# Designs tried in a protein design run: peptides against a protein of PDB entry 5Z08. Part 141

Target 1, 168 residues: chain A of PDB entry 5Z08
Amino acid sequence: RQKDEWAKKTSSLMKQLDWFIGEHLGAMLAAEELGGPVVGELMEIDPDDLSAGFNAHGKLKKATSQPDLDRRQRRIDDIWGPQDEQGQAHKRKRGADEALAASAEMRDLIEQLMNKLVEAGGDNSATYVEIPRESAAARFLVRSKVAMFHPNDARRLRLVDFGRDLDD
Target 2, 222 residues: chain B of PDB entry 5Z08
Amino acid sequence: GLPRLIDAIEEASKIPAKRRQTPIKPTIEKLTTHLYTHGASPDSLLRLADLLTLRNHLDQASLAAITRNLYPSSTVSDEVVLRFIGALGHGQLKPTLALQALFLRWLVMVYHLLENPGVLGQVYGVLFDLLDTAAIRPQLCHLLALVTRRKHVRPFRIQAILTLSRQTGGDPNLTGLLRVFKNYYPEIIVGDATKGRASAFKHPDPQWRQHLDEIQQRRSEA

## One batch from the design tools (peptide; made by RFdiffusion4, then SolubleMPNN)

Design b2_p17_4_s1 (from b2_p17_4, 7 letters changed)
Fold by OpenDDE base, seed 1:
Structure b2_p17_4_s1 (fold): chain B 168 residues (1-168), chain C 222 residues (1-222), chain A 17 residues (1-17)
Amino acid sequence: as target 1 above (168 residues)
Amino acid sequence: as target 2 above (222 residues)
Amino acid sequence: MDARFRLLIEQISQGRV
């Protein structure tokens, strides 16, 4: 009975998390992966700011004349530039597909992190997930203080505090 | 009323200060005056917790003023507590450490009004792992002193406090927390770490407490 | 676990802005 109520509550919470990831976070993560703003750094993305592109630190580049911005800026312009109605529909679809992909990556990463925690049985050393790359999803979880990298290996990520408090 | 003031502040919080048509300060002053006089309902308290914990264009002085006047008129829900706990830690997505210290101080002062004080016990590890953050450590130790139960007093946490106490030159707040741990397990060997000055974890603001009690009394009469 | 999981959701949700 209590386990069933907990399972139901956990299921409801997971649904809420899934909704949040899908409706809000996925699009922002996709924008970060495409060279857009770092999730949570820009409160207001002015259209003019999108045209200026982003530096290696995810900050808006002031319009300094550096030419190699052309490919990422073309992708941003290809995402946001005035294209014909058909081009806009394809861009919206591509943007939606990238948001869905980012949402799926975030969901999968959280699931892996949670599964490793359960499998570790209280061994904190066993709670690390190996990540193939430092994704926007991984970086976001670290910035949010949900996860942390292994101090000696940036390919290993774990949930903060969960490993010891699951028994409480 | 309070909801309309919150509405106005929520809308203003979406706009950079330089782009606002109307100064927000007069509205903040009206809000803080209202909170001081009447306190915040559970619904208003949740909305204010979002304003305080979410990134927005409100200035630090306004956020601090709201926090200093955040008198609950009734109980404090788990949801409100989790907003404030979720906002703790260092990082670009988090409120300033100065504001976090005010949140922790607030949680200490309203601890007796929590609908479920056990919620803090369930997130004890998160709170404990923040002890290395010097700017919030005084208030964090005080909160942990209230929250700590026998189940939280583990060998690894004892050792962590001892190590951190050595690294900090014997922070009196850590010494105070070790004494709380020792109350549950008198046999804990704390060595010289407890011989130093310890915080007594007295109420942070007696005047704030008195005013809270007056607001809470009005609720009981209504 | 329930509160800790709710806290995780809160930490994620606060990062959206």
Scores: peptide ipSAE 0.667, ipTM 0.832, DockQ to the pose 0.085
Fold by OpenDDE base, seed 2:
Structure b2_p17_4_s1 (fold): chain B 168 residues (1-168), chain C 222 residues (1-222), chain A 17 residues (1-17)
Amino acid sequence: as target 1 above (168 residues)
Amino acid sequence: as target 2 above (222 residues)
Amino acid sequence: MDARFRLLIEQISQGRV
């Protein structure tokens, strides 16, 4: 009974998290993966500033006409740039597909992190997930203080403070 | 009323200070005056917790003023508590450490009004892992002193406090927390770490407590 | 575990802004 209620509550919370990732976080993570602003740094970015694109440091490029738009900048401009009519639908679809992919990556990463925690049985050394790359999702979780990298291995990620007390 | 003041501040918080048509300071002063006089309902507390913990364009002085006047007129929900705990730690996505110290001080001062004090015990490890953050350590140790139960006093955590105490040159707040641990396990060998000056974890603001009691009393009469 | 999971959701939700 208590396990079933807990499973049901956890399922409800997971659904809320899934909704939040899909509706709010996925698009921002996709923008970061495409070389856009780091999630959470956008507070000062006016929609008009988004159209100017981002430099390699995620800062708004001033409207200087420099032609060497790096491939990443083209993708940012494709998401945030002025929408020409015919390219708009394909760009919107691509942006939506990338937001869905980023949402799926974040969901999968959280699930892996939670599963490793449960499997570890209180062994903190066994709580690490191996990540193939430093994704926007992984960086976001670290910045949010949800996860941390292993001190000696940036390919290993674990949840913060999901220590031995899961049983209490 | 209070909801309309919060509405105005929420809208202003979305706009950079340089682009605001009207100065927000007069509205913040009205809010803080209202909070001082009447306190905040549970619904208002949740909205104010969002303003304090989410990144927005409010200035640090305004956020600090709201936090210093955040008198609950009723109880404090788990949701409000989790907003403040979620905002703790270092990083660009978090409030300033100075503001986090005010949040922890607030949680200490309203601890007796929590709907479920056990919520802090369930997130004990998150709080404990923040002890290395010097700027929030005094208030964090005080909160942990209130929250700590026998189940939290693990050998690993004892050793962590002892190690951190040595690294900090015997921070009196860590010594105080270690004494709380020793109350649950008198056999804990703390060595010279407990011989130092310890914080007594006295109420951080007796005047604030008195004013809170007056606000809470008015609710019981209504 | 419930409060810890709710805290995780809160930490993620606060990071979006």
Scores: peptide ipSAE 0.665, ipTM 0.831, DockQ to the pose 0.085
Fold by OpenDDE base, seed 3:
Structure b2_p17_4_s1 (fold): chain B 168 residues (1-168), chain C 222 residues (1-222), chain A 17 residues (1-17)
Amino acid sequence: as target 1 above (168 residues)
Amino acid sequence: as target 2 above (222 residues)
Amino acid sequence: MDARFRLLIEQISQGRV
């Protein structure tokens, strides 16, 4: 009985999380992956301010290599540039596909993180998930203080202490 | 009433201060006066928690003024608690550490009004992992001192406090928390870390407590 | 477990704004 109520509540919460990821977070994560704003960095961008080139005066540390910035800027320009109606429909579809992909990546990452936590049986060293890349999803979870990278290996991510009492 | 004041502030919070047609300060003053006089209902607390924890265009002084006057007229729900806990930590997505310290202070002062105090015990690990954040550590240690039960006192957490105490030169708040741990396990070898000055975790604001009690009494008579 | 999961959702939800 209690397990069933918990399973139902957890299922409801998972559905709410899935909805939130799909309806709100996925598009923002996709925009970040495409070189758009960092999720949560920009409050309501006035659509008019989006058209006016953002002076990037925010000290984003220039650490990653120049070529990825140029590819990202081109992708932003390719997404937001003036295109004919057919081009806009294809861009909207591509944007929707990228949002779906980002949503799926976030869901999968959360699931892996939770599964590893359960499997570890309280061994913090065993709670790390290996991530193939530093995704917008992974970065978002770290910024949100949901997850943390291994101090010596940025390819390893774990949930912030979910409590050992997962059994309670 | 209070809902209309919250409505006006919610709408103003969506707009940058320079683009607002009307200054928000008079509305904030009306809100804080109302909160001081009547307190906030559970529904109003939830709405105010969103204003305080979600990023918006409200200034820090206004947010701090709301937090300082956030008297519950009733109980505090788990949802309200989790809004404030969710807002903790360093980063661009989070409220300022100064505001987070006020949230933690508030949670300490309203702890006896929580619908389910156990909710804080379930998120104990999250709270504990924030102890390295110096700006919130005093209030965080006080909250942890209230929340800590035997199940939370684990060897790795004892070691973490000892390590952090050494790194901070014996922060009195950490020493106080370690004494709370030792109350559950007297056999804990705390070494010299417990010999130092410890915080007594006294109520942060006796006047605020007295005023809260007056607001709560008016509800019981109604 | 329930409160920790609710907190996870809350942390994610607060991050969007």
Scores: peptide ipSAE 0.665, ipTM 0.830, DockQ to the pose 0.084
Fold by OpenDDE base, seed 5:
Structure b2_p17_4_s1 (fold): chain B 168 residues (1-168), chain C 222 residues (1-222), chain A 17 residues (1-17)
Amino acid sequence: as target 1 above (168 residues)
Amino acid sequence: as target 2 above (222 residues)
Amino acid sequence: MDARFRLLIEQISQGRV
């Protein structure tokens, strides 16, 4: 009974989290990954703004062709297909795809963090997830005080406080 | 009534101050006057907690004024508590540290009205990990002093307070919290860290408490 | 766990602008 209520409540909470990630957070994380503003600097990022790219100061780039753009910036510029209607449609689609990818990365990271916590059985050393890179998702969780890096290894991430006190 | 004032402020909070057709300050003053006179219902507290914790276009003075007048007319739900706790920490996504200190002060002052005080105990680790944030540490230590139970007094937290106390030159709030820990485990070797000045964690605002009691009494008579 | 998980969701949700 209590487990079923908890499972239902947890399921509802997970659905709310999934909705929030998909509808709001994914686009902002995608913007940060693309060198846009850190999540929270802009109150609303229109998916259309993701397609416009961001300057080194996190401001919306005006369409200036700067050649020596790093690989991520080239991905932003490749989002800058021809300014024709087809190019704009491709930009919007790519912005949507990056938002979906960022949403999926955040969901997966949260799931891994939660699973490791459950599996660790109270061992804080076992609660760390190995992350392949410092993603916008990982940085967001750390800034939100949801997660923390291992003090000696920035490739290891864990949920804050979850490890030691869940047994009480 | 209060709901209509909140509606107007919620709508204004979505709009940058320079683009508002009407100044929000008169509506904030009406809200704070109403809160001071009647307090906030549980439903109004939820809505006000969102206005205070979510990023919006409200100015810091208005947010601080609402927080200073946030008298509950009834109990404080877990949901309201978690909104304020969720708003704590460093970052561009969080309210200012000055506003967070007001939230923690508020939680201390309304602690006896929480529907479930145990909710703070379940998030104890999150609160404890914020002790390094100097701007909120005084109010945070006071809240932790209220929330701390025997189960929270772990060796790693004792060591963390001792380390942070050394790094801060013996912050009296940390010394006060360490004394609370020692009340549960008298055998804790705190060394010279407890010989220093400790905060007594007195009520932050006796006048605010008295006014809260008057608001709460009027509800019990109605 | 319930309150901690609810807090997690709240912390993430408040990160929305």
Scores: peptide ipSAE 0.666, ipTM 0.833, DockQ to the pose 0.085

Design b2_p17_4_s2 (from b2_p17_4, 7 letters changed)
Fold by OpenDDE base, seed 1:
Structure b2_p17_4_s2 (fold): chain B 168 residues (1-168), chain C 222 residues (1-222), chain A 17 residues (1-17)
Amino acid sequence: as target 1 above (168 residues)
Amino acid sequence: as target 2 above (222 residues)
Amino acid sequence: MHPLFRKLIEEIERLRR
């Protein structure tokens, strides 16, 4: 019973996380990878607040009804896009492709981190995922205090074990 | 005059110190005294740039002393600038990183005397790619802060500075350069990377500036 | 920490118990 309830809750959370990655986080991570705004500060941001985007000062904009991905992509294009229509179209397409790639990378990274956590059976040394690069996805997880690097090896990332780290 | 002193040093620079018939130090002292009093003409400045940047048998102390007294009496040509830029980086034929830091400091101090400040903008990429070299980073960031224009502020360079800032534990010079970038694009969100301690990029040597101004003023009166 | 991650972690911790 408890395992089934947990499986349902975990499945629901994973669906919400997947939605959040696809609809909001992927574009922001892609922007960071392209050298745009760092998805920096503790996004104590409701997924709905993430949609509102950040102002020039890194503060949340009020959620306006327009789809936020388009605003962020447009903002990236407005800042870094060529002024010509063809260049803007190519940058928009490239930005969309990069957002999809960043979303896939984040999903894969979370999946690997979760799998290692389950496989480790409580052994913290076995919870590390080897990452090929310091991606925007990896950095986001660390900044969000969800993951941490190995103290001696920045290529090793693990989920923070909040149960143990709070007791230390 | 200055040309004859440079001739003597150029000839001495071809010979290892142990094989020189006469000590070079007295000639270096005469040169540095002359430079301090009168500055260097554009032609002399080019010859001195070659002595400073090309591999020769001059000792590091002599090269540093010449660099510290390298007051332009007039303008600084693109050719002189490019000699110093070409001397930057790693390699067996390159000057020491300590001397490169002095060259960058000199370029900062004479930036207002460049015949064409745009020449540094043309080699912006070369300068930017050296930011990982810790020994020259303070002066390099200062020079980049002067040289940076809107066209140089690109996404990949923003990301490169952010990455390097993390790797260095938030070097104040990199934070200062990020603030310069943000002046061109206020909408750039760099998170805590700009909230930390930043270099103000103050003039490296106020006394050197004052003395340069005195040398430059004498030219305007002639 | 994003609330979603907090909840996810809390649920993961509950399974490890």
Scores: peptide ipSAE 0.020, ipTM 0.248, DockQ to the pose 0.069; fails the geometry check
Fold by OpenDDE base, seed 3:
Structure b2_p17_4_s2 (fold): chain B 168 residues (1-168), chain C 222 residues (1-222), chain A 17 residues (1-17)
Amino acid sequence: as target 1 above (168 residues)
Amino acid sequence: as target 2 above (222 residues)
Amino acid sequence: MHPLFRKLIEEIERLRR
């Protein structure tokens, strides 16, 4: 019974996530993976360092006063090569492919996190998923307080136990 | 057992091949067979790491054969890791770059068995400074892709990779490493360096992984 | 917090109960 309800709820959640990932999150995660804006709350990057960005030489630019989000987007667009129709098509295709990849990674990660939560049977130490990298998907889940890294190992990710953490 | 085989090889390693009374090849074959079947304990790994990294009279084929069969039966200590890291780079006393590439590949394949993965983060600078060494760059980028954390992604390292990427005509391994850096700092401008094919840093040997898993499972059942 | 994450959290919380 619980497994079937879990499977149905997981399926419904996956459909909602699929929709969210497909319509919004996948593109945003892909943009983040492609060097676009960070999805959600600003990472504890000094806002000044974020605003400064990295120049073509990999140096932190000095924080210019106006968060020219548009200048960052333009610089990203300028960096990804000629604005030719073929370049835009290739950029769109690459963006779509990266959005699909980010979507697949987010789905897989959530599925693994959910599966480990079920398998752990209440043992929080067993709820950790080993992640090969800190993906935009993983960071998004952490920033959103849906997941947390192991305090001593950033390769281990678990769902936040909202039931226990709210009672403490 | 494995310790006696290592003893015999250690003794033979002190003597030039032309002056050995007995051929070492049969003993190397026994060692590699044992390693393939049972793996190496932490103590045996340390001794083998010394044989592989310290200058001795063992031939390159024997050293490569040992490295290819260096299955840990348990965990990999910091000391073992540091032996391999210390063997990297240029120098007459260091192993060949071909053997260093095998060591880096080995570290990638056993990364999940490290007692303290943080040890590689402590020597991150040493690894990063070797990126200009073309012969080891593919495996080095793969290892760095596993080891890299936010604290390692610094402006000077971003610039160094970008510069090296331009100099190499966009090495896919450097592009892959830049992609890992961008995971921590999305605002990193990688320019045309990302137009190239990035390495996906796939497991270098799936069969080796499977065999390692079999050796590790036998330990959990004992 | 993005409203979708609130929903995701709420749904995950429902799944844990």
Scores: peptide ipSAE 0.022, ipTM 0.248, DockQ to the pose 0.095; fails the geometry check
Fold by OpenDDE base, seed 4:
Structure b2_p17_4_s2 (fold): chain B 168 residues (1-168), chain C 222 residues (1-222), chain A 17 residues (1-17)
Amino acid sequence: as target 1 above (168 residues)
Amino acid sequence: as target 2 above (222 residues)
Amino acid sequence: MHPLFRKLIEEIERLRR
């Protein structure tokens, strides 16, 4: 019964969340992974903006023509591959691929977190998902106060249990 | 002596706690007391490093207690260092991140006793690639601050720290490490990432340092 | 906090009550 109620309620939330992940969050997370702003600093990242890359400040590199500051930054950018049209197309494709990857990672992570929460049957110790890395997705969930890391193991992430965690 | 205590703990480490005939805690306490009083020889350090880094049945509290009392009486060999470095990161066979943080802290505190400090420079990439692990980042940044040389300051690493600094909201330890990088390449444009509070990488435990110095002085008088 | 996450939190809280 509780699993079924969880499944039904989760379905509508998951649809909204899936939409949000696909339409907005994936690109923002990809931007963060690519060295862009942290989600919340730039609320609207167009996938096309991901192709432009981010400066050391996490701001979109506007194609401003001034060459000299560009060379040393270009050596950092040359490490990011040649700015030829193929490099831009490759960056666009990479940006899109990164957005898709980030979306998939977030979806999978949320699914795992939700599944563990249901499976744990109220045992908070059993609600932890093992994450392979501290991803932008994981960090976003933590910053959003949706999830928390295990206090002793940052590879373990769980959904926040506001009912129990307030008592501990 | 210390070797016999290590022998007893090694044997106990092979057996699950519930199957031990005798509690290990008294032996751990004797070991830690001995370490606190006399320190560990190079040979003992190697054996203890294996106990700390290899998967065994010792409890986390015991491992932490040993690590906190791991005073070298002499130098620290490359082999000992590499045991601790090899224990870092993610994996089923790796120690807990909490214990890894203690290992990194230990390496920071004994850095001046390394037989070859260059050994850490050889594994710089391994250390650097772990910066995304929040649980060990403070100690890792401190160790990297000690180890970093010009050859390690590469554009991809600069960018990696900058990226991670943004992702973490300007972790003071990363800011501190960026400042170390900037010392080798003043032309590094770090932007606002260095305007924030940076860690000064102060000694993690002044009392531990003082006690280590006392142990080391006794060796010079012998 | 994005409204969706607020709703998610609220729903998680509701499911645990």
Scores: peptide ipSAE 0.021, ipTM 0.233, DockQ to the pose 0.072; fails the geometry check
Fold by OpenDDE base, seed 2:
Structure b2_p17_4_s2 (fold): chain B 168 residues (1-168), chain C 222 residues (1-222), chain A 17 residues (1-17)
Amino acid sequence: as target 1 above (168 residues)
Amino acid sequence: as target 2 above (222 residues)
Amino acid sequence: MHPLFRKLIEEIERLRR
C-alpha cells in the first residue's frame, strides 16, 4: 500500500515536473545556454522581455574545447540577429528547438540522477552521474539545491541527500 | 617647468640605462615632485601617458613612481584614457601586468575628472574580456563597477562572470561586479554567487584623493 | 525554491526512507 501510494505520488510529481520542464523551464534553460539570464528562485522572467534585451554583439570568443558549445554559441548569433520578420520566424523556430533540446536534457539528467540514487542502495559515493558538460540544466539543479557537484570533480553530479545532509 | 622635465625623460627613455651619460633618477624625482605639487596639464598628461604605455628604456620603479604621482591639474581627455586602455592585456609590447594594475587604479581614482566618461563605456567589451587576467582583475572589476550601465549588463556577460567566478572559487571582486549587475536588473538570478564575500569597491587611496582635491581646488581659484 | 522542487525533494526523501 505505501509503495503504491509512493509510486502514484512519484508519478504525479514526475508528470508535473515534466509539464513544468516542457512549458516553462526548457525555454528558460535554453535562454541561459544561449547566454541569457540565469534561471533560479525568480522564474518570472518573461521570455519576451529576454528577447528584447539581447543585442547582436555577443560574440563570445572560441573556447577551444567542446564542439557542442560552438553549435549553441552559433545559435546565439542567430537568436540575437537582426529583428527582420523572417529573422523573427527563424528565431522563434530555433528558440523552440533549443527549448525542446534543453527540456530533453533536463529530463534525461533528472532520470539519470534518480536512477543512480536508487541503484546506489544508500552508498553516496555511487550516486554520482557523470555529466559531459556543466549545462544550464545541471546548474539549475545545483542552484535549486536539488543536486550537488562532487567537491573535487565538477563533472560528477548527484542528488542532494536531504535525509543525511540535515544530520551533518 | 614640467614640459622641460618631460623632454629630458623622453630623451632618456630612448637610451638603455647602461648607455646614459647621466642618471635619470634625479630627473624622475624632480618630475614626481613637480607632479605632486602642481599636477599635470592635459598636454602633459598625454605625454606622460605615452611614456608610461609605450615600450621604452625606463625602469619599472620610475614608471610606477610617475603613475603614483600622476595627479591631473584639470580634466582627463579621451586620448589619455585610450592610451591606458590600449596598454592593457598580454603582449610583448605591453607594459607589465603590475604596471597595468596601477593604470587601472589610476583610472578609478580620476574617473570623476574624465572629459567624457562615456569613452570607457564604448570600450567596455575590451575591459570585460580581460577579467580572466588575475593580476589586474581587482582593479578591473572596480573600474567596471564604475563604468557599468544598464546597456552593458547582457546575459552573455552575466554568464561569463558566473563561469569565471566558479573557476576562481568565488573571487570577491567578481562577486562585487555581479552585485553591480544585479542593481541594474534585480530580476537577474545570480544564485549563490552573490551570497559570498564581495568587494565594496572603496576608493583605493583616500590620501591620494585628498591631495588630488587640493590640486583641483587650486585650478578653480585661478 | 519553486514549490515543484520542494515537492520533488519531499518525494525523493520519501524514496530514501
Scores: peptide ipSAE 0.021, ipTM 0.253, DockQ to the pose 0.075; fails the geometry check

